Peptides against a protein of PDB entry 4IGA. Designs and how they scored, part 32

Target 1, 116 residues: chain A of PDB entry 4IGA
Amino acid sequence: KRVLIVDDAAFMRMMLKDIITKAGYEVAGEATNGREAVEKYKELKPDIVTMDITMPEMNGIDAIKEIMKIDPNAKIIVCSAMGQQAMVIEAIKAGAKDFIVKPFQPSRVVEALNKV

## One batch from the design tools (peptide; made by RFdiffusion4, then SolubleMPNN)

Design b1_p14_1_s3 (from b1_p14_1, 8 letters changed)
Fold by OpenDDE base, seed 3:
Structure b1_p14_1_s3 (fold): chain B 116 residues (1-116), chain A 14 residues (1-14)
Amino acid sequence: as target 1 above (116 residues)
Amino acid sequence: MLSDEEIEEILKKF
């Protein structure tokens, strides 16, 4: 399966890429903000998306909503430092299939990838 | 504000 990685932090994208690749998944591409995420989803048609929340241009919640309009069956895993209840609920309502709070263990990401 | 326990319960739905 192919994964689109969305995060404004280059370090975090590299970390996720390493985890995803070592778990036997392919990286379809990367995006650095919510607008780019929507564009890349249309272009690449990935099987799974890892989505940050706090990003410039467009935040992750809005990106989830836009991707779900394009593909109601999209498999989006949120990966965010913003693990407060309100944000978790908002991500679920937007269409997220899982929510991973930063900092995380690699095994938590692998579990999410395998479950969606 | 949600407690860590409440958040965990929500996360179990995934």
Scores: peptide ipSAE 0.034, ipTM 0.616, DockQ to the pose 0.273; fails the geometry check
Fold by OpenDDE base, seed 1:
Structure b1_p14_1_s3 (fold): chain B 116 residues (1-116), chain A 14 residues (1-14)
Amino acid sequence: as target 1 above (116 residues)
Amino acid sequence: MLSDEEIEEILKKF
């Protein structure tokens, strides 16, 4: 399965790439904001998306909504420091399949990848 | 900030 990694932080994208590849998944590509995420989703047709929330240009919630319009069956895992209840509920309502709070253990990401 | 367990409980509502 191929994963699109969306995060404005280069270090976080690198970390997720390492986790994803070690778990036996392929990295389809990377995006640094929500607009790029939507564009890359259309281009790459990934099987799974890891989605940050707080990003410039377009935030992760809006990116989830736009991706869900493109593909109602999209498998989006949120990975965010914004782990408050309201944000979790908003992400799930937008269509996210899981929510991982930063900082996280690599095993938590692997579990999410395997279950979505 | 929510625990993974708390998030999982919220997920069950949808």
Scores: peptide ipSAE 0.034, ipTM 0.642, DockQ to the pose 0.924
Fold by OpenDDE base, seed 4:
Structure b1_p14_1_s3 (fold): chain B 116 residues (1-116), chain A 14 residues (1-14)
Amino acid sequence: as target 1 above (116 residues)
Amino acid sequence: MLSDEEIEEILKKF
């Protein structure tokens, strides 16, 4: 399966790439904001998306909504900061399949990838 | 869409 990694932090994208690759998944591509995420989703047709919430240009919630308009069967795992319960609920309402709280263990990411 | 039970488990992460 191919994964699109969405996060404004280069280090976070790098870490996720390592985890995803070591778990036997392929990285379809990367995006640094929600607008780019939507564009890359259309372009790459990934099987799974890891989605940060707090990003410039377009936040992760809006990106989820736009991706779900394109593909209502999209498999989106939110990966974002501690203490954002309201944003988790909104992400789920928007169509997210799972949520991983930062900082996370690699095993938690793998678990989410395998489940969706 | 996640079930109410799944949402509850997610919320426990905080």
Scores: peptide ipSAE 0.047, ipTM 0.668, DockQ to the pose 0.116
Fold by OpenDDE base, seed 2:
Structure b1_p14_1_s3 (fold): chain B 116 residues (1-116), chain A 14 residues (1-14)
Amino acid sequence: as target 1 above (116 residues)
Amino acid sequence: MLSDEEIEEILKKF
């Protein structure tokens, strides 16, 4: 399966890339904001998306909503420092399949990838 | 911040 990694932090994208590849998944591409995420989703048609929330230009919640318009079956795993109940519920209602709070253990990401 | 357990319980509602 191919994963699109969405995060404005280069370090976080690098970390996720390492976890994803070691887990036997392929990185389809990277996006640094929600607008880029939507465009990359259309271009790459990844099997899974890891989605940050706090990003410039377009936040992760809005990106989830736009991706779900493109593909209602999109598999989106949120990965965010914003682990508040309201944000978790908002992401789930937008269409997210899982929510991982930063900082996280690599095993938690692998678990999410395998379940989605 | 929610624990993984708390998040999982929320996810089960959907």
Scores: peptide ipSAE 0.033, ipTM 0.635, DockQ to the pose 0.914

Design b1_p14_1_s4 (from b1_p14_1, 5 letters changed)
Fold by OpenDDE base, seed 5:
Structure b1_p14_1_s4 (fold): chain B 116 residues (1-116), chain A 14 residues (1-14)
Amino acid sequence: as target 1 above (116 residues)
Amino acid sequence: PLSEEEIEEILAKF
């Protein structure tokens, strides 16, 4: 399966790329904000998306909503430092399949990838 | 979408 990594932090994208690749998945591409995420989803048609929430241009919640309009079966895993119940509920309502709170252990990401 | 059980599991982490 191919994964689109969305996060405005280069370090975070790098870390996720290592975890995803080591777990046997392919990285379809990367996006640094919500607008780019929507654009890349259309372009790359990934199987899975890891989505940050706090990003410039367009936040992750809005990006999830836009991607779900494009593909109602999109498999989006949120990865965010905003581990508040309200944010988790908001992401789930938007269409997210899982929510991983930063900081996280690599095993948590792998479990999410294997589940969706 | 996530089931009620899955949501509960995620929320339980908080």
Scores: peptide ipSAE 0.079, ipTM 0.711, DockQ to the pose 0.117
Fold by OpenDDE base, seed 1:
Structure b1_p14_1_s4 (fold): chain B 116 residues (1-116), chain A 14 residues (1-14)
Amino acid sequence: as target 1 above (116 residues)
Amino acid sequence: PLSEEEIEEILAKF
């Protein structure tokens, strides 16, 4: 399966890329904000999206809403920080399938990828 | 701060 990685932090994208590839998944591409995420989803048609919440241009919640309009069957895993419980709830309401709390263990990411 | 399990319990209410 192919994964689109969405996070404004280059280090976080790098970390996720390493975890995803070592777990046997393919990285379809990367996005640095919600607007790019929507564009890349249309272009790449990934199987799974890892979605950061707090980003410039367009936040992760709005990106989820736009992606779900494009593909109601999209498989989106939200990556949230501690203290973002309300935003996680909003993400689930918007259509996200799972969530991971930062900082996370690689095994938690793999579990989420395998379950969605 | 809430654990992932606690957040899941909250989310399960919806």
Scores: peptide ipSAE 0.040, ipTM 0.634, DockQ to the pose 0.443
Fold by OpenDDE base, seed 2:
Structure b1_p14_1_s4 (fold): chain B 116 residues (1-116), chain A 14 residues (1-14)
Amino acid sequence: as target 1 above (116 residues)
Amino acid sequence: PLSEEEIEEILAKF
């Protein structure tokens, strides 16, 4: 399966890319903000999205909402430092299938990928 | 910060 990695931090995208590829998944592409995430989703039609929340231009919650308009069956895993309950619930209500709090163990990402 | 268990509990509501 192909994964779109969305995070404004280059180091985080690199880290996720390493985890994702080692887990046997393919990286479809990368996005650095929510607007780019929506564009890349349309372009690449990935099987899974890893979504940061706190990003410039467009945040991850809004990106989730827009992607869900495009594809109501989108498989979005939130991966964010924003581990407050309200934000988690908001992401889930927006359509996220899972939520991973940073900092995370690589195994947690793999579990999420395998589950969605 | 939320624990993974707390997140799972929230997820289970949906």
Scores: peptide ipSAE 0.034, ipTM 0.638, DockQ to the pose 0.858
Fold by OpenDDE base, seed 4:
Structure b1_p14_1_s4 (fold): chain B 116 residues (1-116), chain A 14 residues (1-14)
Amino acid sequence: as target 1 above (116 residues)
Amino acid sequence: PLSEEEIEEILAKF
């Protein structure tokens, strides 16, 4: 399966890329903001999206909503900071299938990838 | 979307 990684932090994208690749998944591409995420989803048609929803000056929820308009069966795993419960709930309402709390263990990411 | 049970399980992570 191919994964689109969305996060404004290059370090986080690198970390996720390593975990995803070592777990036997392919990285379809990367996005650094919500608009790019939607564009990349259209372009790459990934099987799974990891979505940072705590990015500053960006609404990750809107990205989820737009992706769900494109593909109602999109498999989106939200990555959120501790304390962002309200935003996670909104992500779930928007259609996210799972979420991971930062900082996370690699095994938790793999678990989410395997379940969606 | 997630079921109510799944949401509760997820929220328990906080």
Scores: peptide ipSAE 0.072, ipTM 0.690, DockQ to the pose 0.117; fails the geometry check

Design b1_p14_2_s1 (from b1_p14_2, 6 letters changed)
Fold by OpenDDE base, seed 1:
Formats: C-alpha cells, structure tokens, sequence
Structure b1_p14_2_s1 (fold): chain B 116 residues (1-116), chain A 14 residues (1-14)
C-alpha cells in the first residue's frame, strides 16, 4: 500500500518515511501543508494518508474535510501531540480513521497502518 | 467504530 505523508516538519516526514518503508509500505509522496496535501491526494491517489494536525497557519482538519469530499473512502490517520485532544476529536468526526501520537513509536505507527 | 476511537483519543491525550 502507498502512503502520503503530510507534515510541515521535514524531520517528522523523514521519521515517518523510515517507519513506513521499513514496515513494507511504499511512500506515495509528501506534502508540507494542507493545500498541498489535497493536491497530492488528487494526483497520487494514495491508499493511506498520515495527516499532521499540529501544522501552524495550515489547518489539517480542513485538509481532511477536503480529501473526504474527493474520496469518501479515504483512509486518514491523524498525527498529533499531547494537548491536542479537541483537534483530534474534530479530525475523527471529520472522517479520520485513526490517530497516532508524537513522538512516534514505530510499533504504534505500524499498527495504525495495518488496521485502517 | 467511531465511539471506540474517540474513547481511545480521550484516554491517550487526556
């Protein structure tokens, strides 16, 4: 399966890329903001999206909503940090299928990828 | 199940 990685932080994208690749998944591409995420989803039609919810100036929840309009069957895993419960809840209600918490634990990331 | 996911969110993120 192919994964689109969305995060404004290059280091976070790199970390996820390593985890995803080692788990046997393919990285479809990367996006650095919500608008780019929507564009890349249309272009790449990935099987799974990891979506950063912490992106400042860029609303990850809005990106989820737009992707769900494009593909109601999209499999989106929201990525959050501690203290972001309300936003994660909103993301789930917007259609995200699961969540993972930063700092990432490889086994937890893989578990989410396998289950969505 | 959305309710199960929401429960996990609340537990994991306080």
Amino acid sequence: as target 1 above (116 residues)
Amino acid sequence: DIEEILKRVKEALE
Scores: peptide ipSAE 0.588, ipTM 0.921, DockQ to the pose 0.311
Fold by OpenDDE base, seed 3:
Structure b1_p14_2_s1 (fold): chain B 116 residues (1-116), chain A 14 residues (1-14)
Amino acid sequence: as target 1 above (116 residues)
Amino acid sequence: DIEEILKRVKEALE
């Protein structure tokens, strides 16, 4: 399966890319904000999206809402930090299928990828 | 199930 990685931090994208590829998944592409995520989703039609919740230009919640308009069957895993419970709840209500918490544990990332 | 996910969110991020 192909994964679109969305995060404004280059280091975080690199870390996720390593985890995802070592787990046997393919990286479809990367996005650095919510607007770019929506554009890349249209272009690449990935099987799974990892979506950072806090980003410039367009946040992860708004990106989820826009992607769900494009593809109601999209499989989105929201990525959050501690203290972001309310935003993660909003993301799940908007259509995200699961969540993972930063700092990432490789086994938790793989578990989420396999489950959605 | 959304209720199960929301429960896990509250447990993990509280």
Scores: peptide ipSAE 0.591, ipTM 0.922, DockQ to the pose 0.324
Fold by OpenDDE base, seed 2:
Formats: sequence, structure tokens, C-alpha cells
Structure b1_p14_2_s1 (fold): chain B 116 residues (1-116), chain A 14 residues (1-14)
Amino acid sequence: as target 1 above (116 residues)
Amino acid sequence: DIEEILKRVKEALE
């Protein structure tokens, strides 16, 4: 399966890329904000998206909503930090299938990838 | 099941 990694932080994208590839998945591409995420989703048609919640230009929740409009079967895993329960809930209600919490635990990331 | 996911969210996050 191919994964689109969405996060405004280059370091976070790099961490996810390492975890994802070591788990046997392919990285379809990367996006640095919500608008770019929507664009890349259309372009790459990934199997899975990891979606950071708080980003410039367009936040992750809005990106989820837009992606779900174009592909109701999109498999999106939202990425958040502690203290963002309400935002994660909103992301799930918008269509995200699971969530992972920063700082990432590789086993949790892999578990989410395997289950969505 | 969104309810199960939401349960996990509440358990894992503030």
C-alpha cells in the first residue's frame, strides 16, 4: 500500500517515512499543508493518508473534509499532539479512520496502517 | 466503528 504523508514539519514527515517504509509500505508522496494534501491526494491517489491536524494554509480537518468529498473511501489516519482531543474528535467525525499521537510510537503507527 | 475510535481518543488524549 502507498501512503501520503501530510505534515508541515519536515522532521515529522521524515520520521513517518522511516516508520512506514520499514513496515513494508511505500511512501506515495508528501504534503506540507492541507491545500497541498488535497492536491497530492488527487495526483497520487494513495491508499492511506497520514494527516497532521494543525497546518498552515489549510488545517488537517479541512483537508480531510475535502479529501472525503473527492474520495469517500479515503483511509485517513489523523496525527495529533496531546491536548488535542477535541480536534481529533472533529477529524474522526470528518471521516478519519484512526489516529496516532505525537511523539510517534512506531508500533502504534504500524498498527494504524495495518488496520485502516 | 466511530464510537470505538472516539472512546480510544478520549482515553489517549486530554
Scores: peptide ipSAE 0.591, ipTM 0.920, DockQ to the pose 0.311
Fold by OpenDDE base, seed 4:
Structure b1_p14_2_s1 (fold): chain B 116 residues (1-116), chain A 14 residues (1-14)
Amino acid sequence: as target 1 above (116 residues)
Amino acid sequence: DIEEILKRVKEALE
């Protein structure tokens, strides 16, 4: 399966990419903000999206909503930090299928990828 | 199931 990685932090994307590829998944592409995420989703039609919702500029939740308009069957895993409960809840209500918490635990990331 | 996910969210990000 192909994964679109969305995070404004290059280091976070790199770390996720390593985990994802070692787990046997393919990285479809990367996005650095919510608008780019929507554009890349249209372009690449990935099987799974990892979506940072802590992004301050483009609301990751807005990106989720737009992707869900494009593909109601989109498989989106939200990436959040501690203290982001309200936003994660909103993301789930917007259609996200699961969530993972930063700092990432490889086993938890793989579990989420396997189950969505 | 959304309710299960929301439960996990509350537990993990509490």
Scores: peptide ipSAE 0.589, ipTM 0.920, DockQ to the pose 0.324

Design b1_p14_2_s2 (from b1_p14_2, 5 letters changed)
Fold by OpenDDE base, seed 4:
Structure b1_p14_2_s2 (fold): chain B 116 residues (1-116), chain A 14 residues (1-14)
Amino acid sequence: as target 1 above (116 residues)
Amino acid sequence: EIEEILERVKEALA
């Protein structure tokens, strides 16, 4: 399966990429903001999206909603940090299928990838 | 399924 990684932090994307590839998944591409995420989804048609929703300059919820308009069967895993409960809940209600918490635990990331 | 996920969210991010 191919994964689109969305996060404004290059280091965070790198960490996810390492975990994802070691788990046997392919990285379809990367996006650094919500608009790019939507565009990349259309372009790459990934099987899974990891979506950072804690970015202050990016409305991750809107990105999820737009992707769900494009593909109602999109498999989106939201990435959050402690203190972001409300946004994660909103993301799930918007159609996200699972969530992972930063700092990433590789086993949790793999579990989420395998289950969506 | 949403309810189960929401429960996990509340527990993990509380």
Scores: peptide ipSAE 0.646, ipTM 0.931, DockQ to the pose 0.325
Fold by OpenDDE base, seed 1:
Structure b1_p14_2_s2 (fold): chain B 116 residues (1-116), chain A 14 residues (1-14)
Amino acid sequence: as target 1 above (116 residues)
Amino acid sequence: EIEEILERVKEALA
């Protein structure tokens, strides 16, 4: 399966890329904000999206809503930090299928990828 | 389904 990684932090994208690749998944591409995420989703049609919540240009929640308009069957895993409970709840209500918490635990990331 | 996910969110993030 192919994964689109969305996060404005280069280090976070790098970490996820390593975890995802080692788990046997393919990285479809990367996006640095919600607008790019929507564009890349249209272009790449990934099987799974990892979506950071807080980003410039367009936040993760709005990106989820836009992607769900494009593809109601999209499989989106929201990425959050401690203290972002309300935003994660909004993301789930917007259509995200699961969530993972920063700092990332590789085993938890893989579990989420396998379940969606 | 959604309720289960939301419960996990609450447990993990607060």
Scores: peptide ipSAE 0.645, ipTM 0.932, DockQ to the pose 0.326
Fold by OpenDDE base, seed 3:
Structure b1_p14_2_s2 (fold): chain B 116 residues (1-116), chain A 14 residues (1-14)
Amino acid sequence: as target 1 above (116 residues)
Amino acid sequence: EIEEILERVKEALA
C-alpha cells in the first residue's frame, strides 16, 4: 500500500517515512500543509494518508473534510500531540479512521497502518 | 466504530 505523509515539519516527515518504509509500505509522496495534502491526494491517489492535525495554510481537519469530499472511502490516520484531544475528536467525526500520537512509537504507527 | 475510536482518543490524550 502507498502512503501520503502530511506534516509541516521536515523532521517529522522523515521519521514517518523511515517507519513506514521499514514496515513494508511505500511512500506515495509528502505534503507540508492541508492545501498541498488535498492537491497531492488528487494527484497520487494514495491508499493511506497520515495527517498532521495542526498545520499552516490549512489545518488537518479542513484537509480531511476536503479529501472526504473527493473520496468518501479515504483512509486517513491523524497525527496528534498531547493536548489536542478536541481536535482529534473533530477529525474522527470528520471521517478519519484512526489516530497516532507524537512522539511516534513505530509499533503504534504500524498497527494503525495495518488496521485501516 | 466511531464510539470505540473516540473512547481510545479520550484514554490516550486525556
Scores: peptide ipSAE 0.647, ipTM 0.931, DockQ to the pose 0.327
Fold by OpenDDE base, seed 2:
Structure b1_p14_2_s2 (fold): chain B 116 residues (1-116), chain A 14 residues (1-14)
Amino acid sequence: as target 1 above (116 residues)
Amino acid sequence: EIEEILERVKEALA
């Protein structure tokens, strides 16, 4: 399966790419903000999206909503840090299938990828 | 299923 990695932080994208690749998944591409995430989703049609919630310009919640308009069956895993419970809840209600917490634990990321 | 996920969110991010 192919994964689109969305996060404004290059370091976070690198970390996820490593975890995802080692887990046997293919990285379809990367996006650095919500707007780019929507564009890349249309272009790449990935099987799974890892979506950072807190991003500049367009946050993860809005990106999820836009992607769900494009593909109601999109498989989105929201990524958040501690203290962002409310936003994660909103993401789930918006259509996200699961969530993972930063700092990422490889095993937890893999579990989420395998379940969605 | 959504309910379960939401409960996990509350537990993990509490």
Scores: peptide ipSAE 0.643, ipTM 0.930, DockQ to the pose 0.328

Design b1_p14_2_s3 (from b1_p14_2, 5 letters changed)
Fold by OpenDDE base, seed 2:
Structure b1_p14_2_s3 (fold): chain B 116 residues (1-116), chain A 14 residues (1-14)
Amino acid sequence: as target 1 above (116 residues)
Amino acid sequence: MIEEILERVREALE
Protein backbone atom coordinates (compact mmCIF):
# COMPACT_ATOMS: atom_id res chain seq x y z
CA LYS B 1 0.00 0.00 0.00
CA ARG B 2 1.04 3.57 -0.75
CA VAL B 3 1.05 6.28 1.91
CA LEU B 4 0.83 10.04 1.54
CA ILE B 5 2.65 11.72 4.43
CA VAL B 6 1.31 15.13 5.45
CA ASP B 7 3.21 17.24 7.99
CA ASP B 8 4.64 20.74 7.93
CA ALA B 9 7.73 19.53 9.78
CA ALA B 10 10.40 17.95 7.58
CA PHE B 11 11.75 15.95 10.50
CA MET B 12 8.34 14.43 11.21
CA ARG B 13 7.91 13.47 7.56
CA MET B 14 11.34 11.90 7.55
CA MET B 15 10.58 9.93 10.69
CA LEU B 16 7.29 8.64 9.31
CA LYS B 17 8.89 7.78 5.99
CA ASP B 18 11.42 5.61 7.79
CA ILE B 19 8.77 3.84 9.86
CA ILE B 20 6.42 3.37 6.92
CA THR B 21 9.05 2.00 4.55
CA LYS B 22 10.52 -0.35 7.16
CA ALA B 23 7.01 -1.71 7.69
CA GLY B 24 6.80 -2.65 4.01
CA TYR B 25 4.65 0.23 2.82
CA GLU B 26 5.52 2.58 -0.01
CA VAL B 27 5.62 6.34 0.40
CA ALA B 28 3.46 7.76 -2.39
CA GLY B 29 4.55 11.29 -1.63
CA GLU B 30 4.71 14.10 0.89
CA ALA B 31 2.71 17.24 1.59
CA THR B 32 3.68 20.16 3.81
CA ASN B 33 0.28 21.81 4.32
CA GLY B 34 -3.43 21.14 3.96
CA ARG B 35 -3.79 22.55 0.46
CA GLU B 36 -0.85 20.53 -0.80
CA ALA B 37 -2.31 17.45 0.90
CA VAL B 38 -5.53 17.80 -1.07
CA GLU B 39 -3.64 18.37 -4.32
CA LYS B 40 -1.35 15.41 -3.71
CA TYR B 41 -4.29 13.19 -2.83
CA LYS B 42 -5.90 13.97 -6.17
CA GLU B 43 -2.63 13.40 -8.00
CA LEU B 44 -1.33 10.31 -6.25
CA LYS B 45 -4.52 8.59 -5.06
CA PRO B 46 -2.71 7.02 -2.12
CA ASP B 47 -4.13 4.10 -0.19
CA ILE B 48 -3.47 5.75 3.17
CA VAL B 49 -2.84 9.28 4.39
CA THR B 50 -1.03 10.25 7.57
CA MET B 51 -2.36 13.69 8.42
CA ASP B 52 -0.83 16.14 10.87
CA ILE B 53 -3.56 18.22 12.51
CA THR B 54 -1.21 20.73 14.11
CA MET B 55 -0.23 22.33 10.80
CA PRO B 56 -0.47 26.08 10.39
CA GLU B 57 -2.30 27.58 7.39
CA MET B 58 -4.79 24.95 6.26
CA ASN B 59 -4.93 22.58 9.18
CA GLY B 60 -5.35 18.84 9.06
CA ILE B 61 -9.05 18.95 9.92
CA ASP B 62 -9.85 21.06 6.88
CA ALA B 63 -7.66 18.85 4.72
CA ILE B 64 -9.50 15.76 5.97
CA LYS B 65 -12.84 17.32 5.11
CA GLU B 66 -11.69 18.22 1.60
CA ILE B 67 -10.18 14.80 0.96
CA MET B 68 -13.35 13.12 2.17
CA LYS B 69 -15.30 15.17 -0.37
CA ILE B 70 -12.98 13.84 -3.08
CA ASP B 71 -12.93 10.28 -1.80
CA PRO B 72 -15.39 9.26 0.91
CA ASN B 73 -13.45 6.01 1.26
CA ALA B 74 -10.15 7.71 2.01
CA LYS B 75 -8.14 6.07 4.77
CA ILE B 76 -6.71 8.86 6.90
CA ILE B 77 -4.69 8.42 10.07
CA VAL B 78 -4.54 11.64 12.03
CA CYS B 79 -1.30 12.60 13.75
CA SER B 80 -1.50 14.64 16.92
CA ALA B 81 0.34 15.60 20.08
CA MET B 82 -0.72 15.26 23.68
CA GLY B 83 -3.30 17.85 24.63
CA GLN B 84 -5.03 17.63 21.27
CA GLN B 85 -7.96 15.44 22.30
CA ALA B 86 -10.62 17.82 21.01
CA MET B 87 -8.89 18.19 17.64
CA VAL B 88 -8.44 14.45 17.25
CA ILE B 89 -12.09 13.85 18.10
CA GLU B 90 -13.02 16.41 15.46
CA ALA B 91 -10.75 14.67 12.96
CA ILE B 92 -12.35 11.29 13.64
CA LYS B 93 -15.81 12.76 13.28
CA ALA B 94 -14.67 14.34 10.00
CA GLY B 95 -13.79 10.88 8.70
CA ALA B 96 -10.31 9.96 9.93
CA LYS B 97 -10.04 6.22 10.53
CA ASP B 98 -7.48 6.21 13.32
CA PHE B 99 -4.97 8.34 15.18
CA ILE B 100 -1.35 8.23 16.25
CA VAL B 101 0.30 10.39 18.88
CA LYS B 102 3.58 12.26 18.69
CA PRO B 103 6.27 11.48 19.54
CA PHE B 104 5.67 8.52 17.26
CA GLN B 105 6.02 4.99 18.49
CA PRO B 106 6.92 2.87 15.47
CA SER B 107 4.81 -0.08 16.62
CA ARG B 108 1.76 2.16 17.03
CA VAL B 109 2.26 3.68 13.58
CA VAL B 110 2.49 0.22 12.03
CA GLU B 111 -0.58 -0.94 13.94
CA ALA B 112 -2.59 1.98 12.58
CA LEU B 113 -1.37 1.37 9.02
CA ASN B 114 -2.32 -2.29 9.24
CA LYS B 115 -5.80 -1.64 10.62
CA VAL B 116 -7.18 1.06 8.31
CA MET A 1 -17.79 2.44 14.25
CA ILE A 2 -16.19 5.67 15.36
CA GLU A 3 -17.24 5.17 18.98
CA GLU A 4 -14.49 2.67 19.65
CA ILE A 5 -11.91 5.01 18.17
CA LEU A 6 -13.26 7.96 20.13
CA GLU A 7 -12.99 5.96 23.32
CA ARG A 8 -9.34 5.25 22.56
CA VAL A 9 -8.78 8.94 21.88
CA ARG A 10 -10.18 9.88 25.26
CA GLU A 11 -8.01 7.27 26.94
CA ALA A 12 -4.81 8.20 25.11
CA LEU A 13 -5.05 11.99 25.04
CA GLU A 14 -5.75 14.58 27.69
Scores: peptide ipSAE 0.580, ipTM 0.916, DockQ to the pose 0.304
Fold by OpenDDE base, seed 3:
Structure b1_p14_2_s3 (fold): chain B 116 residues (1-116), chain A 14 residues (1-14)
Amino acid sequence: as target 1 above (116 residues)
Amino acid sequence: MIEEILERVREALE
């Protein structure tokens, strides 16, 4: 399966790419903000999206809503930090299928990928 | 289901 990685931090994207690749998944592409995420989803039609919550241009919540308009069957895993409970709840209500908490634990990332 | 996920969110990000 192919994964679109969305995060404004290059280091976070690199870390996720390593975890995802070692788990046997393919990286479809990367996006650095919500607007780019929506564009890349349309272009790449990935099987799974890892979506950071807080990003410039367009945040992860709004990106989820736009992607769900494009593909109601999209499989989105929201990525958050401690202290972002309200935003993660909103992401789930917007259509995200699961969540992962930073700092990432490889086993938790893989578990989420396997279950969505 | 959504209720199960929301419960995990509250526990993990509390």
Scores: peptide ipSAE 0.582, ipTM 0.917, DockQ to the pose 0.325
Fold by OpenDDE base, seed 1:
Structure b1_p14_2_s3 (fold): chain B 116 residues (1-116), chain A 14 residues (1-14)
Amino acid sequence: as target 1 above (116 residues)
Amino acid sequence: MIEEILERVREALE
């Protein structure tokens, strides 16, 4: 399965890429903000999206809403930090299938990937 | 299920 990684922080994208590839998944591509995420989703048609919540240009929640318009069956895992409970709740209500918390625990990331 | 996920969110995050 192919994963689109969305996060404005290069280091976070690198961390996820390592976890994802070690788990046997393929990285479809990367996006650095919500607008790029929507564009990349259209282009790459990934099987799974990991979506950072807070990003410039367009935040993760708005990106989820736009992706769900494109593909109501999209499998989106939101990535959040502590203190972002309200935004994660909104993301789930917008159609996200699961969530993972930063700093990432590899086993939890893999569990989410396997179950969505 | 949305309700189950939301409960996990509330437990895991502030």
Scores: peptide ipSAE 0.585, ipTM 0.917, DockQ to the pose 0.310
Fold by OpenDDE base, seed 5:
Structure b1_p14_2_s3 (fold): chain B 116 residues (1-116), chain A 14 residues (1-14)
Amino acid sequence: as target 1 above (116 residues)
Amino acid sequence: MIEEILERVREALE
């Protein structure tokens, strides 16, 4: 399966890329904001999306809503930090299939990838 | 299903 990694932080994308590839998944591409995520989803048609909530241009929640319009069966895992409960809840209600919390635990990331 | 996920969210992000 191919994963689109969405996060404005280059280091965070790098960490996820390492975890994802070691788990046997392919990285379809990367996006640095919500607008780019929507565009990349259309272009790459990934199987899974890891979606950071807090991003410039377009936040992760709005990106989820737009991707769900494109593909109601999109498999989106929202990435959050402590203190972002309300935003994660909103992301799940918008259609995200699961969530993972920063700082990432590799086993938890892999579990989410395998289940969606 | 969504309610189960939401419960996990509340527990994990408390």
Scores: peptide ipSAE 0.581, ipTM 0.917, DockQ to the pose 0.333

Design b1_p14_2_s4 (from b1_p14_2, 6 letters changed)
Fold by OpenDDE base, seed 2:
Structure b1_p14_2_s4 (fold): chain B 116 residues (1-116), chain A 14 residues (1-14)
Amino acid sequence: as target 1 above (116 residues)
Amino acid sequence: MIEEILERVKKALE
């Protein structure tokens, strides 16, 4: 399966890329904000998206909503930090299939990838 | 399905 990694932080994208590839998945591409995420989703047609919530230009929740409009079967895992319960809940209600919490635990990331 | 996920969210996050 191919994964689109969405996060405004280059370090976070790099970390996820390492975890994802070591788990046997392919990285389809990367996006640095919600607008770019929607664009890349259309372009790359990934199997899975890891979606950071807080980003410039367009936040992750809005990106989820837009992606779900174009592909109701999209498999999106939302990424958040502690203290973001309300935002994660909103992301799930918007269509995200699971969530992972920063700082990332590789086993949790892999578990989410395997289950969506 | 979402209810189970939401329960996990509440446990994992503030």
Scores: peptide ipSAE 0.545, ipTM 0.907, DockQ to the pose 0.395
Fold by OpenDDE base, seed 4:
Structure b1_p14_2_s4 (fold): chain B 116 residues (1-116), chain A 14 residues (1-14)
Amino acid sequence: as target 1 above (116 residues)
Amino acid sequence: MIEEILERVKKALE
């Protein structure tokens, strides 16, 4: 399966890419903001999206909503930090299938990828 | 299923 990684932090994308590839998944591409995420989803049609929603400057929830409009069957895993409960809840209500918490635990990431 | 996920969210991100 192919995964689109969305995060404004290059280091976070790199770390997630390592986990994803070692787990046997392919990285379809990367996006650095919500608008790019929507564009990349249309272009790449990934099987799974990992979506950072902790970025203050971009609304990850909006990106989720737009992707869900494009593909109601999209499989989006939201990536959040502690203290983002309300935002994660909103993401789930918007259609996200699961969530993972930063700092990433490889086993938890793999579990989420396998189950969505 | 959404309720189950929401429960996990509440627990994990308390």
Scores: peptide ipSAE 0.545, ipTM 0.907, DockQ to the pose 0.324
Fold by OpenDDE base, seed 1:
Structure b1_p14_2_s4 (fold): chain B 116 residues (1-116), chain A 14 residues (1-14)
Amino acid sequence: as target 1 above (116 residues)
Amino acid sequence: MIEEILERVKKALE
């Protein structure tokens, strides 16, 4: 399966890329903001999306909503930090299938990838 | 189920 990684932080994208690749998944591509995420989803049609919700200037929840309009069957895993409960709840209600918490634990990331 | 996920969110995050 192919994964689109969305995060404004290059280090976070790199970390997820390593975890995803080692788990036997393919990285379809990367996006650095919500608008790019929507564009990349249309272009790449990934099987799974990891979506950062912590992006300050960019609304990850809006990106989820737009992707769900494009593909109601999209499999989106929201990535959050502690203190972001309300936003994660909103992301789930918007259609995200699961969530993972930063700092990432590889086994938890893989578990989410396997279940969505 | 959405309810299960929401409960996990509430438990895992503050």
Scores: peptide ipSAE 0.545, ipTM 0.907, DockQ to the pose 0.301
Fold by OpenDDE base, seed 5:
Structure b1_p14_2_s4 (fold): chain B 116 residues (1-116), chain A 14 residues (1-14)
Amino acid sequence: as target 1 above (116 residues)
Amino acid sequence: MIEEILERVKKALE
């Protein structure tokens, strides 16, 4: 399966890329904000998206909503430092299939990839 | 804690 990695932090994208590839998944591409995420989803048609929340231009919640309009069956895993209950609820209501709080164990990401 | 919250939310949205 192919994964679109969305995070404004280059180091986080690199970390996720390493985890994803070592787990046997392919990286479809990367996005640095929510607007890019939506554009790349249309272009690349990835199987899974890892989605940051706090990003410039367009935040992750809005990106989730836009992607869900494009593909109601999109598999989006949120990966965010903002693990507050309200944010988790908002992300799930927007359509996210999972929510991983930073910092995370690589195994947690792999588990999410395998289950969505 | 977060996992528990997530699970509760998922169930509520089923």
Scores: peptide ipSAE 0.210, ipTM 0.760, DockQ to the pose 0.174

